# Ledger of designs, part 36: peptides against a protein of PDB entry 4DOW

Target 1, 157 residues: chain A of PDB entry 4DOW
Amino acid sequence: TFSWVGRPLPNRKQFQQMYREICMKINDGSEIHIKVGQFVLIQGEDNKKPYVAKLIELFQNGAEVPPKKCARVQWFVRFLEIPVSKRHLLGRSPPAQEIFWYDCSDWDNKINVETIIGPVQVVALAPEEVIPVDQKSEETLFVKLSWNKKDFAPLPP

## One batch from the design tools (peptide; made by RFdiffusion4, then SolubleMPNN)

Design b2_p13_8_s1 (from b2_p13_8, 8 letters changed)
Fold by OpenDDE base, seed 1:
Structure b2_p13_8_s1 (fold): chain B 157 residues (1-157), chain A 13 residues (1-13)
Amino acid sequence: as target 1 above (157 residues)
Amino acid sequence: TKELLEKFSKEAG
């Protein structure tokens, strides 16, 4: 169950009410609050790990009947989501914790909030920084590069 | 990079 937290933000979009925060109620009755700017796991396909995304906008889509709770996201891609034929372009074998900024417009960046599994920590690193792989950082994902379906590129500061 | 991520979150999608 998902519900908005707080009052709608001022906006000029006719059929959209924007919010800063949404509440996700889980099975044990506890609540998790997710805010714009946080990273989330999105339900993946069968036999695939969840997708990773950064929330850039939370909104109720009033153009739909009934209105739907939605989010706009910046997608990230896991290494194993990249086509096998292009993985060699990275020039190294990344740790499982590494994800890549998806720098393409072919993916729909609007999702239903009901596909959100929960929050996840994502840390941006400079290219020269080492990705820590230990027990404490096992649940943290790291991003150093972008992927645009053609090549990898360093992220700007 | 940190700045890029923060700026993007402030933009309307």
Scores: peptide ipSAE 0.020, ipTM 0.582, DockQ to the pose 0.035; fails the geometry check
Fold by OpenDDE base, seed 4:
Structure b2_p13_8_s1 (fold): chain B 157 residues (1-157), chain A 13 residues (1-13)
Amino acid sequence: as target 1 above (157 residues)
Amino acid sequence: TKELLEKFSKEAG
């Protein structure tokens, strides 16, 4: 179950109400609050791993019937989501915790909040920084590079 | 990079 937290933010978008925070109620009755700017896991297809995204907008879309609770996101991509024929372009075997900024507009960046599995921690690193793989950092994902379907590129500071 | 991520979120909202 998802419900809005707080009052809608001022905006002039027709049929839309903007919010800063949403509440996710899970099975045991506990609540998780997710805010704009946080990273989330999105339900994958079939038996695939969840997608990773950063929330950039939370809104209720009144143009749909019934109104839908939605989010706009910046997508990240896992190494195994990249075509096999292009993985060699990275020039190294990345750790399982590494993700890449998806620098393309071909993916729909609008999602239904009901596809959100939960929050996840994403840390940006400089190219020279080592990705830690230990017990404490196992649940954390790391990003160093972008992927634009053609090549990898360093992210600006 | 951290600044870029935050800036993008604010501008895209």
Scores: peptide ipSAE 0.020, ipTM 0.588, DockQ to the pose 0.034; fails the geometry check
Fold by OpenDDE base, seed 2:
Formats: C-alpha cells, sequence, structure tokens
Structure b2_p13_8_s1 (fold): chain B 157 residues (1-157), chain A 13 residues (1-13)
C-alpha cells in the first residue's frame, strides 16, 4: 500500500499532483518513507534482478482512470543488463555491486509506484576509488560510469 | 559526480 506524505507541491501541470514523499506500507505493517532524490529498487521481470533507479518526481496522474500514483526516475543499469556483445567495452569484470548511469532516453522513465520494492543505497565513486565489497556493504550499490548503449563513459566529478 | 547526482534530480523535474 502506497500513500502520499505531505501536501502537494505547486504544479501547473493539468491532472497531476506532485509530492516530495510517499509512504510504503509493507506486509508486517511497518512503514517505509521514500523521498524524491532517493534510490529505489523496481520490480523486475520474471527471473530478473530488480531494476535500480533514482526518484526524480513523485506524482499522481489524474489523467488516468482511475488516477495512478507514479514516479519519474533516472535509470541505472546492472552489468548483466548490458548486451553481451558490448560488455567487453568496460575492460574489466565489475563487482556485483556496480551499476551504471543509463544515459539514454529510449526507456520510459515513468513508473507506477506499486512497482517499487524498496529503497536502496547508491554511492557515486571517482574512477580511482575502490568499490568496497564486504559484509556491511552488500546492500550498497556503486556507480562510476555511464552507459549510453554505445560505450561506457566516466561521470563528471 | 556527487554533484551530478544531486543536481540532476532538481534539473530533470
Amino acid sequence: as target 1 above (157 residues)
Amino acid sequence: TKELLEKFSKEAG
């Protein structure tokens, strides 16, 4: 169950109400609050790991009947989501915790909030920084590069 | 990089 937190933000878009925060109530009755700017795991397809995204906007889409709670996101991609024929362009075998900034506009960046599994920590690293892979960091994802369907590129500082 | 991640959310809206 998802519910809006706080008052709607000022918005000129017809049929849309924008929010800063949403509350996710999970099975045990506990609540998780997710805010714009946080990173989330999105439900993947069968036999696929969850997608990773950063929340850009939270909004209710009143143009749909019934209205839908939605989000706009910046996508990240896992290494295994990169086409097999292009993976060699990375020049290394990344750790499982590494993700890549998806620098393309071909993916729909609008999602239903119901597809959100939960929050996840994403840490941006400089190229020279080592991705720590230990017991305490197993839940943390790391990003160094972008992927634009053609090649990998370093992220600006 | 950190600034990029932080600023993007503000500019992409």
Scores: peptide ipSAE 0.020, ipTM 0.583, DockQ to the pose 0.034; fails the geometry check
Fold by OpenDDE base, seed 3:
Structure b2_p13_8_s1 (fold): chain B 157 residues (1-157), chain A 13 residues (1-13)
Amino acid sequence: as target 1 above (157 residues)
Amino acid sequence: TKELLEKFSKEAG
């Protein structure tokens, strides 16, 4: 289950109550708090790896009946989500931990919070930095580049 | 890159 943490934040959007933090109650009864600005894993298709996203907004959508707990996200894309015909543009075989900033507006960036699997660590690296592949960083994802459906590009500092 | 990753954060404070 998901519940809001704290009071609604001031906003000027009709039918929306914005929040800074949401609480996930998981199976063992423990709670995970997720805040705006954190990275999360989003439920993917069957037998597919979860999507990766950064939370931009947490809000209750009062325009829906009943109201829905939602989030606006910045998407990241995994290498295997990139069309096969364009993967060569990277010029290298990325490690499984590498993700890419999705620099397009064609994806719906609104999600239901119930699709959130949990938090994930995302670390930005310079292009020349090596992605660590040790056990300590196995669960950490790394981003160096953006993907705009046409090419890869370095991220601004 | 760090600043970019923080750009869209809309935390109250």
Scores: peptide ipSAE 0.021, ipTM 0.579, DockQ to the pose 0.030; fails the geometry check

Design b2_p13_8_s2 (from b2_p13_8, 8 letters changed)
Fold by OpenDDE base, seed 2:
Structure b2_p13_8_s2 (fold): chain B 157 residues (1-157), chain A 13 residues (1-13)
Amino acid sequence: as target 1 above (157 residues)
Amino acid sequence: TKKKLEEFSKKAG
């Protein structure tokens, strides 16, 4: 169950109400609050790892009937989401915790909030920084590079 | 695709 937190933000869009925060109530009755700017895991297909995204906007789409709770996201990609034929372009075998900023506009960046599994920690690192792979950080994802379907590139400062 | 996955998620719950 998802519910908005707080009042709608100022907005010019006719059929949309924008919000800063949403509350996700899980099975045990506990609540998880997710805010714009945070990173989330998005439900994957069968036997697939969840997608990773940064929340850019939270809004209720009143143009739909019934209205839908939605989000706009910046996508990240896992290494295994990159075509096999292109993976060699990285020049190394990344740890499982590494993800890449998806630098393309071909993907729809609008999602229904019901596809959100929960929050995840994403840390940006400089290229020379080592990705820590210990038990304490096993749930943390790390990003160093972008992927634009053609090549990898350093993240802008 | 991401869009396809979203539809899958909708059906799943």
Scores: peptide ipSAE 0.026, ipTM 0.605, DockQ to the pose 0.107
Fold by OpenDDE base, seed 4:
Structure b2_p13_8_s2 (fold): chain B 157 residues (1-157), chain A 13 residues (1-13)
Amino acid sequence: as target 1 above (157 residues)
Amino acid sequence: TKKKLEEFSKKAG
């Protein structure tokens, strides 16, 4: 179950109410609060790893019937989501914790909040920085590069 | 760092 936290933000967009935070109530009755700017795992297809995204906006879309609780996201991509024929362009074998900033506009960046599994930690690193591979950091994802379906590129400083 | 991501996000739009 998802519910808005706090009052709607000032917004002039018709049929939309903007929010800064949403509450996710999980099976055991506990609550997880997720805010704009945080990173989340999105439900993937069968037998696939969850997708990774950064929350850009949280809004209720009143134009839909019934109204939907939605989010606008910035997508990340896992290495295994990249076509096999293009993976060699990275020039190295990345650790499982590495993800890439998806630098394309061809993907729909609007999601239903019901697809959110939960929050995840994402850390940006410089290209020369080493990704830690200890058990304590196993749940943390790291990003160094962007992927635009053609090549990898370094993140801006 | 989170700041680096935020800066990149602003530049990328």
Scores: peptide ipSAE 0.008, ipTM 0.535, DockQ to the pose 0.035
Fold by OpenDDE base, seed 1:
Structure b2_p13_8_s2 (fold): chain B 157 residues (1-157), chain A 13 residues (1-13)
Amino acid sequence: as target 1 above (157 residues)
Amino acid sequence: TKKKLEEFSKKAG
């Protein structure tokens, strides 16, 4: 169950009410609050790991009947989501914790909040920084590069 | 860093 937290933010979009925060109620009755700017795991396809995304906007889409709770996201891509034929372009074997900023417009960046599994920690690193792989950092994902379906590129400073 | 990612997201729009 998802519910908005706080009052709608001022915006000029006719059929959208924007919010800063949403509450996710889980099975044991506890609540998790997720805010714009945080990173989340999105339900993946069968036999695939969840997708990773950064929340850019939280909004109720009043153009739909009934209105839907939605999010606009910036997608990330896991290494194993990149076509096999292009993985060599990275020039290295990344750790499982590395993800890449998806720099393409071919993916719909609107999602239903019901597809959100939960929050996840994503840390941006400079190319020269080492990705820590230990028990304590097991659940943290790291991003150094973007992927635009053609090549990898460093994140801007 | 987190700031680097935030700056990139702002530039990307």
Scores: peptide ipSAE 0.009, ipTM 0.534, DockQ to the pose 0.036
Fold by OpenDDE base, seed 5:
Structure b2_p13_8_s2 (fold): chain B 157 residues (1-157), chain A 13 residues (1-13)
Amino acid sequence: as target 1 above (157 residues)
Amino acid sequence: TKKKLEEFSKKAG
C-alpha cells in the first residue's frame, strides 16, 4: 500500500498533483518513506534482478481513471543488462555492485509506484575510487560511468 | 515494461 506524505507541492501540472514523499506500507505493517531524489529498486520481470532508479518526481496522475500514483525516474543499468556484444567496451570486469547511469531516452521513465520494491543506496564515485566489497557495503551500489547504448562515458554533472 | 521498451527502441533505431 502506498500513500502520499504531506501536502501537494505548489505549481501543479495539469491533471497532476506532485509530492515530495510517499509512504510504502510493507506486509509486516512497517512503513518506509521514500522521497524524491532517493534511489529505489523497481520490480523486474520474471527471473530478473530488480531495476535501479533515482526518483525525480512523485505525482498522482489524474489523467488516468482511477488516478494513479506514479513516479518519474532516472534509470540505471546493471552490467549484465548491457548487451553481451558491447560489454567489452568497459575494458574491465566490474564488481557486482557497479551500475551505470542510463543516458538514453528510449526507456519510459514513468512508473507506477506499486512497482517500487524499496530504497537502495547508490553512491557516485570518481574513476580512481575503489568500490568497496566489504560486508557493510554489500548492499550499496556504485556508479562511475554512464551508458548510452553506444559507449561508456564519465558521469554527467 | 522497461525491457520491452528497450527492445522496441532497438528495432526502431
Scores: peptide ipSAE 0.028, ipTM 0.619, DockQ to the pose 0.189

Design b2_p13_8_s3 (from b2_p13_8, 8 letters changed)
Fold by OpenDDE base, seed 2:
Structure b2_p13_8_s3 (fold): chain B 157 residues (1-157), chain A 13 residues (1-13)
Amino acid sequence: as target 1 above (157 residues)
Amino acid sequence: TKETLAEFSKKSG
C-alpha cells in the first residue's frame, strides 16, 4: 500500500495535490519512503526486468474517481529494451548494470504509484569511467549516455 | 495490474 508523507506542496494545479514523499508498505510490514528525485524500479512484464525511472513529481490526481496516487517520471531504458537493429550504435557490449537516459517525449511520463516495486540506486558516470561489477554494486545501475531512438549521446555527470 | 500499467506508461505516448 502507498500513503502520502507530509503536507501537500503549494501548487496552482486544480485537482492535484503535490507531495515530496510517499510511503510504501511492503509485505513484511516494513515501510520504504520514496522521495521526488529518487530512482525507482517499476513492474514490467513477467520474466522481464523492471523498468527504471527517476521520480520528478508525486501527486494525487483528484480529477479521477476515485483519486489516484500518481508520479511523473523520467524514463531510463535498459540495453535490451533498445531495438536489436540499433544496439550496434553503442559500439560496445554494455554490462548488465548500464542503463540509458531516455531522451524522447513519446512515452507517457505519468504512472500510478502502484506500479513501483521499490527504490534503486542510479549513478551517473563519465564515458571513460569503468562500471564496477562486483558484489558491492550488484544492485546499482549506471548511466553514461542518453538514447533518443536514433542514437546514443553523451550524458554529463 | 502493475505489468499492464507499466507497459502502458512506456508505450502509450
Scores: peptide ipSAE 0.019, ipTM 0.586, DockQ to the pose 0.233
Fold by OpenDDE base, seed 3:
Structure b2_p13_8_s3 (fold): chain B 157 residues (1-157), chain A 13 residues (1-13)
Amino acid sequence: as target 1 above (157 residues)
Amino acid sequence: TKETLAEFSKKSG
């Protein structure tokens, strides 16, 4: 169950109410608050790892009946989501914790919040920084590069 | 297999 936290933010979009925060109630009764700017795991296909995204906007779409709780996101991709024929362009075998900033506009960046599994920690690193691979850091994802379907590129500072 | 809106968004744009 998802519910808005706080009052709607001012905006000029006719059929959208924007929010800063949403509350996710889990099966055990606990609650997780998720805010704009945080990273989340999104439900993937069966037998596939969850997608990774950064929340850019949280909004209720009043144009739909009934209104839908939605989010706009910046997508990330896991290495295994990249076409096999292009993976060699990375020039290395990345650790499982590495993800890539998806730098294309061909994907719809609007999601229903009900597809959110939960929050995840994403840390941006410089190319020379080492991704820690240990049990303590296995829950953290790391991003160094962007992927634009053609090549990998360093992230802007 | 079952598809979510997120899956559809990534596949269809």
Scores: peptide ipSAE 0.019, ipTM 0.584, DockQ to the pose 0.201
Fold by OpenDDE base, seed 4:
Structure b2_p13_8_s3 (fold): chain B 157 residues (1-157), chain A 13 residues (1-13)
Amino acid sequence: as target 1 above (157 residues)
Amino acid sequence: TKETLAEFSKKSG
């Protein structure tokens, strides 16, 4: 179950109400609050790891009947989501915790909040920084580069 | 389903 937290933000869009925070109520009755700017896991395909995204906007879409709770996101991509024929372009074997900023506009960046599994920690690193691979950091994902379907590049500013 | 919606989000462009 998802519910809005707080008052709607000032907005001029006729059929959209924007929010800063949403509450997820999970099976054990506990609540998880997620805010704009945080990172989330999105339900993936069968037998595949969840997608990773940064929340840009949280909004109720009143243009739909009934109204839908939605989010606008910046997508990230896992190494195994990169086509096999292009993985060699990275020039190294990345750790499982590394993800890449998706620098293309061919993916719809609007999602239904129903697809959100939960929050996740994402940390940006400089190229020379080492990704820690221990049990304490296994839940954290790291990003150094972007991917634009043609090549890898330094992170956007 | 959640999976279908997520796949659509990534592939619908």
Scores: peptide ipSAE 0.019, ipTM 0.586, DockQ to the pose 0.230
Fold by OpenDDE base, seed 1:
Structure b2_p13_8_s3 (fold): chain B 157 residues (1-157), chain A 13 residues (1-13)
Amino acid sequence: as target 1 above (157 residues)
Amino acid sequence: TKETLAEFSKKSG
C-alpha cells in the first residue's frame, strides 16, 4: 500500500499533483518513507533482478480514472541487462555491485509506484575509485559510467 | 547487509 506524505507541491502541470515523499506500507505492517532523489528497486521480469532507478518526481496522475500514483525516474542498467554482444565494450569484468546510468530516451521513465519494491543505496564513484566488494557493502550499488546503447561514457555531472 | 536489504525489499500491501 502506498500513500502520499505531506501536502502537494506547488506546480503548474495540469492533471498532476506533485509530492516530495511517499509512504510504502509493507506486509508486516511497517512503513518505509521514500523521497524524491532516493534510489529504488523496481519489480523486474521473471528470472531477472529488480531494476534500479532514481526517483526524479512523485506525482498523482489525474488524467487517469481513477488517479494513479506515479513516479518519473532516471533508469540505471545492470551489466547483465546489457546485450551480450556489447558487454565487451566495457573492457573489464565489473563487480556485481556496479550499475550504469542509462543515457537513452527509448525507455519510458514513468512508472507506477506499485512496482517499487523498496529503497536501495547507490553511490557515485570516480573512475579511479575502487568499488568495495565485501559482505558488509553487498547491499550498496555503485555507478561510474553511463551506457547509451552504443558505448560507455563518463558519468554525467 | 543482506538482512537490511531483505527488509527493504519486502513487497507492499
Scores: peptide ipSAE 0.021, ipTM 0.586, DockQ to the pose 0.036; fails the geometry check

Design b2_p13_8_s4 (from b2_p13_8, 8 letters changed)
Fold by OpenDDE base, seed 2:
Structure b2_p13_8_s4 (fold): chain B 157 residues (1-157), chain A 13 residues (1-13)
Amino acid sequence: as target 1 above (157 residues)
Amino acid sequence: TKEKLLEFSKKAG
């Protein structure tokens, strides 16, 4: 169950109410609050790992009947989501915790909030920084590069 | 793919 937190933000879009925060109620009755700017895991396809995204907007789409709770996201990609023929362009074997900023506009970046599994920690690193792979950081993902379907590139400063 | 998932999500909504 998802519910909005706080008042709608000022918005000029006729059929949209924009929010800063949403509450996710999970099975045990506990609540998780997710805010714009946070990173989330999105439900993957069968036998696939969840997708990773950064929340850019939270909004209710009133143009739909009934209205839907939606989010606009910045996608990340896991290494295994990159075509096999292009993976060599990285020049290294990344750890499982590494993800890449998806720098393309061909993907729809609007999702239903119901596809959100939960929050996840994403840490941006400089190229020379080591990705820590220990028990304490197993749930943390790391990003050093972007992927634009053609090549990898360093993240902007 | 993400595109397919997004389409499915929208259709399900």
Scores: peptide ipSAE 0.019, ipTM 0.579, DockQ to the pose 0.104
Fold by OpenDDE base, seed 4:
Structure b2_p13_8_s4 (fold): chain B 157 residues (1-157), chain A 13 residues (1-13)
Amino acid sequence: as target 1 above (157 residues)
Amino acid sequence: TKEKLLEFSKKAG
């Protein structure tokens, strides 16, 4: 179950109410609060690993009937989501915890909040920094580069 | 769900 936290933010969009925070109630009755700017896991397709995204906007879309709780996201991509023929362009074998900033507009960046599995920690690193893979960091994902379907590049500012 | 999140965390390590 998902519910809005707080009052709608001021905006001039005709059919949208904007929010800063949403509450996710899970099976054991506990609640997880997720805010704009945080990173989340999105339900994958057919036994695939969850997608990773950064929340850009949280909004209720009144243009839909019934109104839908939605989010606008910045996508990240896993190494195994990159076509096999292009993986060699990285020039190294990345650890399982590495993800890449998706620098393309071909993916729909609007999602239903019901597809959110939960929050995840994403840390940006400089190219020379080592990605730690240990017991304490196993829940954290790391990003160094962007991917634009043609090549890898340094992270956007 | 929480269970799916935990599964991901374990596999990511």
Scores: peptide ipSAE 0.016, ipTM 0.557, DockQ to the pose 0.055
Fold by OpenDDE base, seed 3:
Structure b2_p13_8_s4 (fold): chain B 157 residues (1-157), chain A 13 residues (1-13)
Amino acid sequence: as target 1 above (157 residues)
Amino acid sequence: TKEKLLEFSKKAG
């Protein structure tokens, strides 16, 4: 169950009410609050790792019938989501914790909040910084580069 | 794919 937290933000978008925060109620009755700017895991395909995204907007879409709680996201991509034929362009074997900023506009970036599994920690690193691979950081994902379907590039500012 | 997921999400309402 998802519910809005706080009052709607002022905006001029038709049929949309924007919010800063949403509450996700878990099966055990506990609640997780997720805010714009945080990173989340999105439900993937069967037997596949969840997608990773940064929340850009939280909004209720009044254009849908019935109105839906939605999010606009910045997608990240896991190395194994990159086509096999292009993985060599990275020039190295990345650790499992590395993800890449998806620098393309061909993907729809509007999701239903029901697809959100939960929050995740994503840390941006400089290319020369070492990704810590230890038990403490096992759940943390790291991003150094962007991927634009053609090549890898330095992370956007 | 992400496109498939998003499409499904929209269909599911």
Scores: peptide ipSAE 0.020, ipTM 0.579, DockQ to the pose 0.103; fails the geometry check
Fold by OpenDDE base, seed 5:
Structure b2_p13_8_s4 (fold): chain B 157 residues (1-157), chain A 13 residues (1-13)
Amino acid sequence: as target 1 above (157 residues)
Amino acid sequence: TKEKLLEFSKKAG
């Protein structure tokens, strides 16, 4: 179950109410609060790892019947989501914890909040920084580069 | 781990 936290934020978009935070209720009765700017895991396809995204907007779309709780996201892509024929462009074998900033607009960046699995920690690193792969860091994802379907590039400053 | 993520997703509602 998802519910808005706090008052709607000011906006001029008709039929949309924007929010800063959403509450995700877990089966055991506990609650997880997720805010704009945080990173989340999004339900993937069957037998695939969840997608990774950064929340950039939380809003209720009142134009839909019934109204839908939605989010705008910045997508990240896992290495294994990149076409096999282009993976060599990275020039290295990344650890499983590495993700890439998806630098394309061809993907729909609107999601239903019900597809959110939960929060995840994402840390940006410089290219020269080593990604820790020990057990303690396994829960953290790391991003160094962007992917634009053509090549990898350093993250913008 | 993937297993942990899957377990977490099962608890989401």
Scores: peptide ipSAE 0.020, ipTM 0.589, DockQ to the pose 0.044; fails the geometry check

## One batch from the design tools (peptide; made by RFdiffusion4, then SolubleMPNN)

Design b2_p14_1_s1 (from b2_p14_1, 8 letters changed)
Fold by OpenDDE base, seed 5:
Structure b2_p14_1_s1 (fold): chain B 157 residues (1-157), chain A 14 residues (1-14)
Amino acid sequence: as target 1 above (157 residues)
Amino acid sequence: SKELKEEIASLYKK
């Protein structure tokens, strides 16, 4: 169950009420608050790992009946989600914790908040920084590069 | 680093 936290923010988008924060209720009764700017895991297809995304907007779509709680996201992509024929362009074997900023507009960046599994930590690193691969940092994902379906590109320092 | 994370986030803000 998802519920808005706080009052709607002023906006000029018809039929949309924007929010800064949403509350996710878990089965045990505990609550997790998720804010714009945080990273989240999104439910994947059957037998697929969850997708990774950054929340850029939280809004209620009043054009639908009943209104739906939605989010706009910036997608990230896992190395194994990149076509096999293009993986060699990276020039190295990345650790499992590395993800890539998806720099393409072909993916729908609107989601239903009900597809959110939970928050996740994503850390941006410089090219020379080593991704730590230990048990303590296993839950943290790291990004160094972007992927635009054609090639990898470095993020700004 | 955390600082780099925030800097990158600001640069790619849409």
Scores: peptide ipSAE 0.025, ipTM 0.594, DockQ to the pose 0.032
Fold by OpenDDE base, seed 4:
Structure b2_p14_1_s1 (fold): chain B 157 residues (1-157), chain A 14 residues (1-14)
Amino acid sequence: as target 1 above (157 residues)
Amino acid sequence: SKELKEEIASLYKK
């Protein structure tokens, strides 16, 4: 179950109500609050790991019937999601914790909030910084580069 | 860092 937290933000879009925060209620009865700017895991396809995204906007889409709770996101991509023929362009074998900023506009960046599994921690690193691989940080994802379907590029310092 | 994340997000956000 997903419900809006707080009052709608002022906006001029006729069929959209924007919000800063949403609450998801989990099976055990606990509640998790997710805000714009946080990173989330999105339900993947069969036998695939969840997608990773950053929340850019939270809004209710009144143009749909019935209205839907939606989000606009910035996508990240896992190394194994990149085509096999292009993986060599990285020039190294990345750790499982590394993800890449998806620098393309061909993917739909609008999602239904019901596809959100939960929050995830993402840390941006400079190219020279080492990704820590230990049991304590196993659930943390790290990003150093972007991927634009053609090549990898460094993130700004 | 939090500051780095925000800066990168600002630069690459389309």
Scores: peptide ipSAE 0.024, ipTM 0.577, DockQ to the pose 0.034
Fold by OpenDDE base, seed 1:
Structure b2_p14_1_s1 (fold): chain B 157 residues (1-157), chain A 14 residues (1-14)
Amino acid sequence: as target 1 above (157 residues)
Amino acid sequence: SKELKEEIASLYKK
């Protein structure tokens, strides 16, 4: 179950009410609050790891009947989501914790909040910084580069 | 780092 937290933010979109925070109620009765700007795991396809995304907007879409709780996201991509024929372009074998900023507009960046599994920690690193691979950081994902379906590129420092 | 994350977040918007 998802519910809005706080008052709607001012905006000029006719059919949208924007929010800063949403509450996710889990089966055990506990609550997780997720805010705009945080990173989340999105339900993946069968036998695939969850997708990773940054929340850009939280909004209720009043143009739909009934209204839907939605989010606009910036997608990230896991290395194994990249086509096998293109993986060599990275020039190295990345750790499992590395993800890439998806620099394409072909993916729909609107999601239903119901697809959110939960929050996840994502840390941006400079190219020269080493990704730690230990038990202390197993739950943390790291991003150094972008992927635009044709090549990898460094993110601005 | 946190600072780098915030900087990238400001550069890469919607």
Scores: peptide ipSAE 0.025, ipTM 0.586, DockQ to the pose 0.033
Fold by OpenDDE base, seed 3:
Structure b2_p14_1_s1 (fold): chain B 157 residues (1-157), chain A 14 residues (1-14)
Amino acid sequence: as target 1 above (157 residues)
Amino acid sequence: SKELKEEIASLYKK
């Protein structure tokens, strides 16, 4: 169950109410608060790892009946989500914890909040920085590069 | 780096 936290923010979008925080209530009664700017895991297709995204907007879509709680996200992509024919462009075998900034507009960046599995930690690194692979960092994801369906590129400094 | 983290945090901020 998802519920808005706080009052709607000022907004110019018709039929949309903007929020900065949402509460995710799990079946056992525990609650997780997720804010704009945080990174989350999104439910993927069957037999696939969850997607990774940064929340950039939280909004209620009043154009739908009934209104739906939605989010606008910046997608990240896992190495295994990149087409096999393009993976060689990386020039290395990435650690399992590495993800890539998806720099393309072909993916719908609007999601239903019910697809959110939970928060995840994402750390940006310079290309020369080493990705920690110790047991304590197993849950942390790291991003060094962007992927635009054509090539990899360094992140903005 | 810290700068990269801040940059990512600021990108697409509305």
Scores: peptide ipSAE 0.028, ipTM 0.588, DockQ to the pose 0.035

